# Designs tried in a protein design run: peptides against a protein of PDB entry 1IK9. Part 139

Target 1, 211 residues: chain A of PDB entry 1IK9
Amino acid sequence: MERKISRIHLVSEPSITHFLQVSWEKTLESGFVITLTDGHSAWTGTVSESEISQEADDMAMEKGKYVGELRKALLSGAGPADVYTFNFSKESCYFFFEKNLKDVSFRLGSFNLEKVENPAEVIRELICYCLDTIAENQAKNEHLQKENERLLRDWNDVQGRFEKCVSAKEALETDLYKRFILVLNEKKTKIRSLHNKLLNAAQEREKDIKQ
Target 2, 207 residues: chain A of PDB entry 1IK9 as posed
Amino acid sequence: MERKISRIHLVSEPSITHFLQVSWEKTLESGFVITLTDGHSAWTGTVSESEISQEADDMAMEKGKYVGELRKALLSADVYTFNFSKESAYFFFEKNLKDVSFRLGSFNLEKVENPAEVIRELIAYALDTIAENQAKNEHLQKENERLLRDWNDVQGRFEKAVSAKEALETDLYKRFILVLNEKKTKIRSLHNKLLNAAQEREKDIKQ
Target 3, 195 residues: chain B of PDB entry 1IK9 as posed
Amino acid sequence: MERKISRIHLVSEPSITHFLQVSWEKTLESGFVITLTDGHSAWTGTVSESEISQEADDMAMEKGKYVGELRKALLSVYTFNFSKESAYFFFEKNLKDVSFRLGSFNLEKVENPAEVIRELIAYALDTIAENQAKNEHLQKENERLLRDWNDVQGRFEKAVSAKEALETDLYKRFILVLNEKKTKIRSLHNKLLNA

## One batch from the design tools (peptide; made by RFdiffusion4, then SolubleMPNN)

Design b2_p19_4_s1 (from b2_p19_4, 13 letters changed)
Fold by OpenDDE base, seed 4:
Structure b2_p19_4_s1 (fold): chain B 211 residues (1-211), chain C 211 residues (1-211), chain A 19 residues (1-19)
Amino acid sequence: as target 1 above (211 residues)
Amino acid sequence: as target 1 above (211 residues)
Amino acid sequence: DEEEKKREEEELEEELAEE
C-alpha cells in the first residue's frame, strides 16, 4: 500500500491547515482511501475504481488523464499554483475539489466522507507514518552520503593513477628518444669512421700505382 | 531552533502511542520546551537551564553526562532497548522518566506540564513539521542521488581516459621501438657494407704486393 | 668506377649530413 499526506486549505476554513491522506494499492486508478483531518476531527472515505471511472466519464475526460489530475490534486499537496481548491462540509461530510484554470473552475472530483469515531487513532497513525517516513528518508540520506564519499575517493584514486600514467608516458617517450639518439649517433660515428678508412685506403692505393 | 519528535509509550497507557516533542536552541543544555500528545490532548512545559543544572546536581551527576542522558531519553525516541521509561499523570500534569539499568531504575528527570487549551493547533503544527522534514529530506535525497550519478559518470570518464592512456603508452612504446629498430638496422647494414668494402680493399692490396 | 665511387661518397656524406 502506498500513502501520501498533504497539507490542504479548505475554502471554508482557510486559516486552519488540514491534512489530506490518500492511501492506495499500486495505482491510484484501482481506488483509494481518503482521510481528512484538522488535528481534532477526522473523516474517511473509500473511492472505488468504478467511482473513478464514473467521474472520468461524467467529466468526459479520458481515464488516464483524469487519474493524472487526481494524482496532482490529491498527492502533490498544495503546489505553488493554487490550481486545486478543496471544499469540505462538516455537516454533510461532502468533500469536493476543483481545478482552477485562468477563466474556468471545474469540479474535478467529489467524495462522501464519514466522520471517524476515534480521530485520535487516525491522527496518531498519521504521525507514526510521518515519523517512519522521516526515519526511512534519513537512513537513505546517510546511505547516499556514504556512497558519495566512496565514489569521490574512487574518483580521486583513478584520477591520481591517470595523472601518473600521463607522466609515465611522457617520461617513457623522452627516455626512449634519448636512448635512441645516443645509439644512432654511435652508429653514425662508426659509419663516418669506416668511410674515412675507405677514403684513406683508396688514396694509398692511388699512391702505390703512381713508380 | 532545533526540534525532535519521538514516539513514546507511557507506563499508564502502554496501548496508546504518545508523541514527545522537544524543542531547543543550539544546545539542549540551554533549556527546552517539551510537548506531549496522544493525538487528542496535548501538554507542554518549559525546562530552563537552571532546572537542568539543578536536576543534574540533585542526581549527583556531571552536567555534561546528564545532558547526554537527556538527549538519549528525550531525542532518540524509544530505542530498541527500553532503557528509558516514561510516566505521565493527566491529573497532575506531572511527567517523569526513568533510566532502567539491569537491577536499578532511577528517575532521570521530571517536568510539570500544562494542558494545552487548543491541542489541535499543536497537533497540526507537529504534523506540519513532520511534512516539512519529509520534504526537506526528500530534496536532500534527490540532490545526493543526482550527485551520486554525477560522481559515477565522472569516475567512468576518468577510468575510460586512464584505460586509453595505458593503451596509448603501450602503442607509443611499440611504435617507437619499431621505428628505431628499422633505422638501426639500416645503419647496421651500412656499417656491414662499409666493413666488407674495407676487407675487399685490404685483400686486393695484399694481392698487389704478392704480385 | 671512380665516378661511381665519388657519387656513392657524396650520397653517403649527404645522408650523413641530413640525419
Scores: peptide ipSAE 0.014, ipTM 0.826, DockQ to the pose 0.000; fails the geometry check
Fold by OpenDDE base, seed 1:
Structure b2_p19_4_s1 (fold): chain B 211 residues (1-211), chain C 211 residues (1-211), chain A 19 residues (1-19)
Amino acid sequence: as target 1 above (211 residues)
Amino acid sequence: as target 1 above (211 residues)
Amino acid sequence: DEEEKKREEEELEEELAEE
């Protein structure tokens, strides 16, 4: 089961933060349980897959698009742009929400809720879920932080090895060329020496022929 | 201000999870505000630095050690080992907690709380803080995850460059030696040729002198 | 003979200049 808790403001009680809990199996499309609380009272209702389908049909909206709007409305809370407005009557236990665009507002959905007899249990469970989620996220953060520190060390180590490899390649090239030039110059000197000996021998032979 | 919320079980109501909120400035030693709730009622009290010091003195415990025990008791909740037991009387609003060791239990602290007139506001604020903490931790997790993915890419890139540098160094060495051997062999051949020409010229001169 | 020696000297100088 998936769960999301969001802060919402009700049009009827704009000064009091309410909490909207939604719980569902795998997808919101399969239906969901909605719980509203003000920290003192709680109200719960179940929305079926058939009700979601009917509401999409009544709106002449494609079901996937409608569920996409439900997800934005019910799971993100009132985003800072108040694109979604929430209404609840404590007397009728009727919950409905609207999408507000520049020139058009329309009702996105409506649900009958029931007042929970023991709201403290629902509130305690909600707080427990929040604390569990905090603990899980903290453990994940600590793990990711340690992994980042490991990856950064590993990156620095291989970067340093790479720089050493580049320098070693350049040094190798320079050293090999210097050694090659020395050996070549020795061979060139030997060739010149032999050539000069050959020229001298030819000049001596020309002198011997001229007697 | 720092804040921590923990789940605790009261000895008087072991079936009902309570929530212990502690709020303090920089260090718990400077004093703190404690709030207890069961999701319906809330109780709050202030503990001063002087009360903390007095309780440490009464226990004949060094203040830093005592504050260390307070931190473990009040901020970690009942750890799974029930090392700390919490007691609260709703009638007297007296809160006290004990440290349980194998052979010895001792009272670690006691506080008078006051029943909050509007517990729903305290509960709403507590839930808001939990939801804010979840959002902050989620944003941090997403950032750390993206950073991990970046560091992993950067590591793979430099590792691949390093491996290419190693291979290029080995190839360079091999290529330079091959080229050098070719040039040296040409020079050795020229030296041998010139040496043979010199030997032939010497033999011809010896023939001309014998003639 | 002199032209062949001169060619051998030029070839040796070219071989000495190409390195």
Scores: peptide ipSAE 0.015, ipTM 0.827, DockQ to the pose 0.000
Fold by OpenDDE base, seed 2:
Structure b2_p19_4_s1 (fold): chain B 211 residues (1-211), chain C 211 residues (1-211), chain A 19 residues (1-19)
Amino acid sequence: as target 1 above (211 residues)
Amino acid sequence: as target 1 above (211 residues)
Amino acid sequence: DEEEKKREEEELEEELAEE
């Protein structure tokens, strides 16, 4: 089961933060459980897949788009200021919410809730879920931090190997050229020496012919 | 102000999860506010730096060690099973907790709490803090995930440059040796040619002397 | 013979100077 808790403000109690819990299986479209609390009382209701489909039809809205609007209203917390208005009557247990756009406001959905007999149990379970979520997110943060540190070490190691490879390439080129020049100069010297010996031998032969 | 909320079990109500909130400024040693709730009622107390010092002295424990034990008991949530036992009387508003070791159990601290007149306000504020902490940790998780993705890209980029540098070094070495061998072979051929010319000239001179 | 040797010497000096 997936769950989201958000804070909302009711039009009837604008000074008191309320909490809206929505719980569902895999997709919000399959139905959900909605719970409202003010920290003293709680109210719950089950919304079926058929009710979601009926509300979409009544609004003449495509079901996927309607479920997308439900997800924004019920799961995102307070979006941009005043986009969603929440209404609840403690007397009728009727919950409804409106989408307020610049030029148009419309009712997005309505639910009949039931007063919970033991609100403290619902509140305790809600706080437990918040604490579990905090612990899970903290463990994930610590894991991601350690992974960042690993990736940074691995990057530094490769960077250091790369810099050494660049320097080694330059050093190799320089060393090979130096060694090659030395060997070439030795061969050039030997060629010059052999040429001089040929010239001297020719001069001696010309002297021997001239007697 | 720093805050930690934990779930605890009271000896008097072992089936009902209670929540222990501790709030402090910079260090727990400077004093803290403790709040207990069962999701219906709430109790609060302020523990001063002087009371913490007095409890450490009464226990004959070094203050830093005592504050370290307070931090483990009050902030870590349920540590290993049953290491800390919490007791609270709703009648006396007396809260105390014990450290249970294998061979020794001892009282670690005690506080007089006061019943909160508006527990719903304390519970709402506590839930708000949990939701804020969830939102902050989610934003941090998303940031760390993006940073991991960045570090992975940066690593792949350097790794690819490193592999290219290795291949380029090997190619450079191979190319330089091939070019150098060609030039050296030309010079060796010229040396052999000149040496053969010298041998022929010596043979001709020996013929001319015998003639 | 002397002109051919001088040409071979010039060619060798040119080959030695061009590297």
Scores: peptide ipSAE 0.015, ipTM 0.826, DockQ to the pose 0.000
Fold by OpenDDE base, seed 3:
Structure b2_p19_4_s1 (fold): chain B 211 residues (1-211), chain C 211 residues (1-211), chain A 19 residues (1-19)
Amino acid sequence: as target 1 above (211 residues)
Amino acid sequence: as target 1 above (211 residues)
Amino acid sequence: DEEEKKREEEELEEELAEE
């Protein structure tokens, strides 16, 4: 089961932060449980997949688009743009919300809620879920931080090996050229020596022919 | 201001999860505000730095050690070892907690709380803080995840450059040796040719002398 | 002279064979 809690302001009670909890299985489209609380009272309703389909049809809206609007309204809370307005009557237990556009406002959905007999239990469970979520997110943060530190160490290790490889390549090239020049110069010296011996031998023959 | 909310079980009401909020400035040693709630009622008390010092002195415990035990009891909640037992009287508003060791149990601290007139406001603010903490932790998780992905890309880039450098070093060594061998073999061939010319010239001179 | 030339030729053949 997935769960999201958001803060909302009711048009009837704009000075009192309300909490809107939505719980669903796999997808919001398959239905959800909605819980509203003011920290003293709580109200709960169940919305079925059939009711979501009916509301989409009544609005002449494609179901996927309608569910997308439900997700924005119910799971994101009233974002800073107040695009969604929430209304609730404690007397009728009727909850409805509107989407406010510049030139058009329309009712997006409506639900009948039931007043919870023991709101303290619902509030305690809601706080427990928040604390569990905080603990899970903290553990995830600590894990990700340790992974970041590992990845940085691994990067520094490979970087240091790379720099050593570059330096070793340059040193190898320089050393091989120095060794080659030494051996090549020895061979050039031997060639010059043999050429001088040939020239001397030819000069001696020319002297022996001239008696 | 720092804040921590934990779950506790009261000895008087073990079936009802209570929430213990502690709020402090910089260090718990400088004093704190304690809030207890059952999701319906709330109780608050302020503990001063002087009261913490007095409780440490009354226990004949070093202040830093005492504050360390307060931190474990009040900020960690009852860990799975039930090392800390929490007691509260709704009638007297007296809150106290004990540390349970194998052979010794002792009162660690005691506070007079006051019943909050509007518990719903305290509960709403507590839920708001939980939701803000969830949002902050989620944003931190998303940031750390993106940094992990960046560090992994940077590691793969340097690793690929390192592997190319290793291969280039081996290829350079092989290519330089091949080129050197070719040039050296040309010089060796020239030396052999000059030697054969010297031998032939010596043999011709020996024929001319015998002739 | 002839023995010294022959030694120089043998040393050069060895140097050429060891390469």
Scores: peptide ipSAE 0.014, ipTM 0.826, DockQ to the pose 0.000; fails the geometry check

Design b2_p19_4_s2 (from b2_p19_4, 14 letters changed)
Fold by OpenDDE base, seed 3:
Structure b2_p19_4_s2 (fold): chain B 211 residues (1-211), chain C 211 residues (1-211), chain A 19 residues (1-19)
Amino acid sequence: as target 1 above (211 residues)
Amino acid sequence: as target 1 above (211 residues)
Amino acid sequence: EEEEEERKEEELEELLEEL
């Protein structure tokens, strides 16, 4: 089961924050339970998948679009500046909400709610859910923070190894070139020595021919 | 101002979850406001820094240790298995709590609460705080998640550069050796050629002398 | 002298093959 609690302002009671709870199984389009509370009284209604389909048809709206509007209205909450206006009659237990566009307002949906006999139980359960959600989110935050710290350490370790590898590559290149130059110079010296011996032998032979 | 809401079970009403709110400025030892609710009624009391000091003195407990026990009792919440037992009389508005050790139970503290005239306002504000805390924690979770994803990318990028640097070092070494061997072999061939010329010149001179 | 120079060349070849 999924659940969302939002703050709403009723047109009839704009000074009193109300809480709108919506509970559903997997998808909001499969139906939902709606609960309204002012912190003293509570009202609950069930909206079926068939009612959602009927409301979409009555509005001549595609079902997916209609459910998308329900999701925005019922799960996001609304302040006085929001696109959605909420109305509730405590006498008739009739809840309805409107979408306010710049030039046109229209009724998005309506639900018959029933007054809960024991509102304190509903309110306690609502607070329990909020506290559970806080605890879960705190545990997740602590986990993510520790993971961030781990990832930062791992990054620093690899960065340090990379810098050492770069320096080692440059050092290797420099060392190999120095060694190679030494060996090449020895071979060049030997070539020069052998050439001089050959020139001397040729000069001696030219002397022997000239007696 | 700091605030913590916890679930508690009262000895007098073990089947009804109560909510214990504690609010304080910077440190719990500077005093706090305590609010108890069952989701229908609410009771509030103020505990001053002087009262906390007096309770610590009356218990013959060091103030920091006493505040540490208050923090555990009032901010952690308690179930039936917890070290802390909560008692409240709705008639006297007297709230007290005990620490239960294996061999000894003792009263940790006591507060006179006052019944709130408009409990719905206290309950609404409590729910508002829970919803705000949920929203803040969600935003923090989303931020930490995005940061984790960034750090993971940065790690992969450096790791890939490191692996390329290792491979480039090995390739450099191999290439330099191959080039050096080629140049050395050319020099060795030249040395051998010059030695053979010297030997031939010596053999010709030995023929000329015998001749 | 020539044998000592050949030995130094072989040691340098071995040092170049071992690197």
Scores: peptide ipSAE 0.020, ipTM 0.830, DockQ to the pose 0.000; fails the geometry check
Fold by OpenDDE base, seed 1:
Structure b2_p19_4_s2 (fold): chain B 211 residues (1-211), chain C 211 residues (1-211), chain A 19 residues (1-19)
Amino acid sequence: as target 1 above (211 residues)
Amino acid sequence: as target 1 above (211 residues)
Amino acid sequence: EEEEEERKEEELEELLEEL
C-alpha cells in the first residue's frame, strides 16, 4: 500500500492547515482511502475504482487523464500555484476540490467522508508514518552520501592513474627516441668511416696504376 | 533552533504511542523546550540551563556526561533496547524518565509540564515540521542520487580513457621497436655491403701488385 | 639510394617532431 500526506488549506478555514492523507494499492486508479485532519478531528472516506470511473465519465474525461488530475490534486497538496482549491463541510462531511485555470474553474471531484470516532489514533498513526519516513529517508541519505564519497575516491584514484599513464607514455616515447638516435648515429659514423676507407683505397689504386 | 521528535511509550499508557518533541538553541546544554503529545492533548515545559546544571550536580554527574545522557534519552526516543523508561502523570503534568541498566535503574531527570490550551495547533505544527523534513530529505536524496549518477559517469569515462592510455602505451612501444629494428637492419645491410666492397678492392689491389 | 635514405631519415625526424 502506498501513502501520501499533504498540507492543504480549506476555503472555509484558510487559517488552519489541514492534512490530507491518501492511501492506495499500487495505483490511485484502483481506488483509495482519503483521510482529512486538522490535528483535532479526523474524517475518512473510501473511494472505489467504480466511483473514479464514474466521475471520469461524468466529466467526459479519459480515465488516465482524470487519474492524473486526481494525483496532482490529492498527492501534491496545494502546490505554490494554488491550482487546486479544497472545500470541506464539517457539518455534511462533504469534501470537494476544484481545478482553477486562468479562464475557467471546474470541480474535479467530490467525496463523502465520515467523522472518525477516535481521531487521536489516526493522528498518532499519521505522525508515526511521518517519523518512519524521516528515518528511512535519513538512512537513504547516509547511504547515498557514503556511496558518493566512495565514488569520488574511486574517481580520484583512476584520474591519478590516468595522469601517470599519460606522463609515462610521453616519457617512454622520449626515452625510446633518444636511445634509437644514439644507436643510429653510431651506425651512421660506421658507414662514413667505411666510405672514407673505400675512397682512400681507390685513390691508392689509382696512384699504383700511374710508374 | 534545532528540533527532534521521537516516539515514546509511557509506563502509564504503554498501548498509546506518545510523541516527544525537544527544541533547543545549538546545544541541549543551554536549555530546551519539551513538548509531549498523544495526538489529542499536548503538554509543554521549558527546561533552563540552570535546571540542567542543578540536576547534574544533584546526581553528582559531570555536566557534559549528563547532557550526553539527556541527548540519548530525549532525542533518540526509546531505542530498541528500552534503556530509557518514560513516565508522565496527566494529573500532575509531571514528566520523569529513568535509565535502566542490568543491575540498576536510576532517575535521569524530571520536568513539570503544562497542558496546552490548543493542542491542535501544536499537533498541526508538529505534522508540518515532519512534512517539511520529509520534503527537505527527499530533495537531498534526489540531489545525492543525481550526484551519484554524475560521479559514476565521470568514473566510467576516466576508466575508459585510462584503459585506452594503457593500450596506447603498449602499442606505441611495440610499434617503435618494430620501426627501429627495420631501420637498424637496413643500416646493418649497408655496413655489410661496404665491408664486401672494401674486401673486393683489397683483393683487386693485391692482384695488380702480383701482376 | 642516398636520397631515399635521406628521405627516410627526414620522415623519421618529422615523425620525431610531430610526437
Scores: peptide ipSAE 0.019, ipTM 0.830, DockQ to the pose 0.000
Fold by OpenDDE base, seed 5:
Structure b2_p19_4_s2 (fold): chain B 211 residues (1-211), chain C 211 residues (1-211), chain A 19 residues (1-19)
Amino acid sequence: as target 1 above (211 residues)
Amino acid sequence: as target 1 above (211 residues)
Amino acid sequence: EEEEEERKEEELEELLEEL
């Protein structure tokens, strides 16, 4: 089971933050349970896949698009733009919400809720879920932080090895060329010396023929 | 202001999860406010720095050690070892907690609470704080995850450059030695050729002298 | 082959004169 809790403001009680919990199995499209609370009372309703399909059909909206709008309205919390307006009657237990666009406002969905007999149990479970979620998210944060610190160390180590490898390649090239020049110059000097000896021997032979 | 919310079990109501909120300015030693709730009723008490000091003195415990025990008892939630036992009387509004060690159980602290007139407001604020904390921790997790993915890419890129640099250094060394051997062999061949010409010239001169 | 070795020698000698 997946769940999301959001803060909402009811049109009827704009000064009192309400909490909307949505719970579902695998996908919101397969149906969901909504729970509304003001911190004293709670109300719960179940919405089936057939009801979601019927509401999409009644709206002449494609089901996937409709479920996408339900997800934004019910799971995202009221973002800073009051795009979604929530309404609830405690007397009729009727919950409905509207999408407010620049030029058009329309009802997105409506649900009959039932008043929970033991709201304290629902509120305690909701707080437990929040505290568990905080603990899990803190553990994930600590894990990710430790991994980041490890990866940063590993990066610095490889970067330092890479810089040393670049410098060692340049130094190797320079050293090899210097050594090669020295050995080549020795061979060139020996060739020149042998050529001079050959020239001298040829000049001496030409002197010996001339007597 | 810092705050921590923990689940606790009261000795008087072991089947009902209670929530203990502790709020403080800078350090727990400077005093704190505790709020207890069962999801229907709430009770609040203020503990001053002087009361903390007095309780430490009454226990014959060093103040820093005592505050360290308060922090473990009140902020850590009941860990799996029932080291801390919480007691509350709804009639007297008296809250106290004990530390249970293997051979010794002792009262760690006690506070007079007052019943909150509007518990729904306190519960709503508590849920708001939990939801804000979840959102902040999720944003931190997403940031750390993106950084982790960046660092992993950067590590792979530098590692790949390093491996290429190692291979390029070995290839450079091998290529330079091969080229150098070719040039040296040619110069050695030229030296051998010049030596043979010198030997032939010396033999011809010895023939001309005998002739 | 000899001309290609001489050319490689000249290229190496030029590379060695530039260092």
Scores: peptide ipSAE 0.019, ipTM 0.831, DockQ to the pose 0.000; fails the geometry check
Fold by OpenDDE base, seed 2:
Structure b2_p19_4_s2 (fold): chain B 211 residues (1-211), chain C 211 residues (1-211), chain A 19 residues (1-19)
Amino acid sequence: as target 1 above (211 residues)
Amino acid sequence: as target 1 above (211 residues)
Amino acid sequence: EEEEEERKEEELEELLEEL
C-alpha cells in the first residue's frame, strides 16, 4: 500500500493547516482511502474505483486524465499555485475540491468522510509514518552519500592512472624514436665509411691502370 | 535552531506511542525545549544550561559525558535496546527518565512540563516539520541519485579511455619495434653488401699484383 | 605490464646493439 500526506488549506478554515492523507494500492485509479486531520479531529473516507470511474464519466473526462488530475490535487500537496481549492464541512462531513483555471473553475471531486472516534490514534500513526519515512530517507541518503564518495575516489584513481598512461605512452614514443635515431645514425656512418673506402679503392685501381 | 522528534514509550502508558520533540540552539548543552505529545494532549518544558550543569554536578558526572547521555536518551529515540525508561505523570506534569544498565538503574534527568492549552497547534506544527523534513530529504536523495548516476557514467568513460590508452601504448610499442627492425635490417643488408664489394675489390687487386 | 615493457625495451636495445 502506498501513502502520501499533504498539507492543505480549507476555504472554511484558511488559518488552520489541515493534513490530507491518501492511501492506495499500486494505482490511485483502483480506489483510495482519504484521511483529513487538523491535529485534533480526524475524518476518513474510502473512494472506490467505481466512484472514480463514475466521476470521470460525469465530468466527460477520460479516466486516465481524470486520475492524473486527482493525483495532482490529492498527492502533490498544495503546490505553490492555488490551482486547487479544498472545501470541507465538519457538519456534513462533505469534502470537495475544485480546479481553478484562469477562465473556469470546476469541481474535480467530492467525498463523504466520517468522523474518527479516536483521532489521537490516527494522528499518532500519521506521525509514526512520517518518522519512519524520515528514517528510511535518511538511511538511503547516507548510503547514496557513501556511494558517491566511493565513486568519486574510484574516478580519481582511474583518472590518475589514465593521465599516467597518456604520459607514459608519449614518453615511450619519444624514447624509442631517440634510441632508433642513434642506431640509424651509426649505421648511416658505417655505410658512408664503406662507400668512401670503395670509392678510394676504385680510384687507386684506375691510377694503377694509367704507367 | 535544531530539532529532533522521537517516539517513546511511557512506563505509565506503554500501549500508546508518545512523541518527544527536543529543540535546541547549536548544542544540547546550552539548554533545550522538550515537547511531549500523545496526539491529543501536549506538554512543553524548557531546560536551561544551568539545570543541565546542576544535574551533571548532582550526578558527579562530567558535563560533556552527561550531555552525551542526554543526547542518546532524548535524540536517539527509543533505540532498539530499552536502555532508557521514560516516565511521565499527567497529574504532576513531571517527566523523568532512567538509564538501565545490567547492574544499575539510575535517573538520568527530570523535567517539569506544562500542559499546552492548544495541543492541536503543536501537533500541526510537528506534522508540518516532519513533512518539510521529508521534502528536504527527498530533494537531497534525488540530487545524490543524479550525482551517483553522473559519477558512474564519468567513471565508465574514464575507464574505457584508460583501457584504450593501455592497448594503444602496447600497440604503439609493437608497431615501432617492427618498423625499426625493418629499417635496421635494410641498413645491415647494405653494410654487408658494401663489405663484400670491398673484399672483392681487394682480392682482385691482389690477383692483379700476382699477375 | 611494466616488467614486460622493460623486457621489450631490453630486447630492442640488444637487437639494436647486435645491429
Scores: peptide ipSAE 0.016, ipTM 0.828, DockQ to the pose 0.000; fails the geometry check

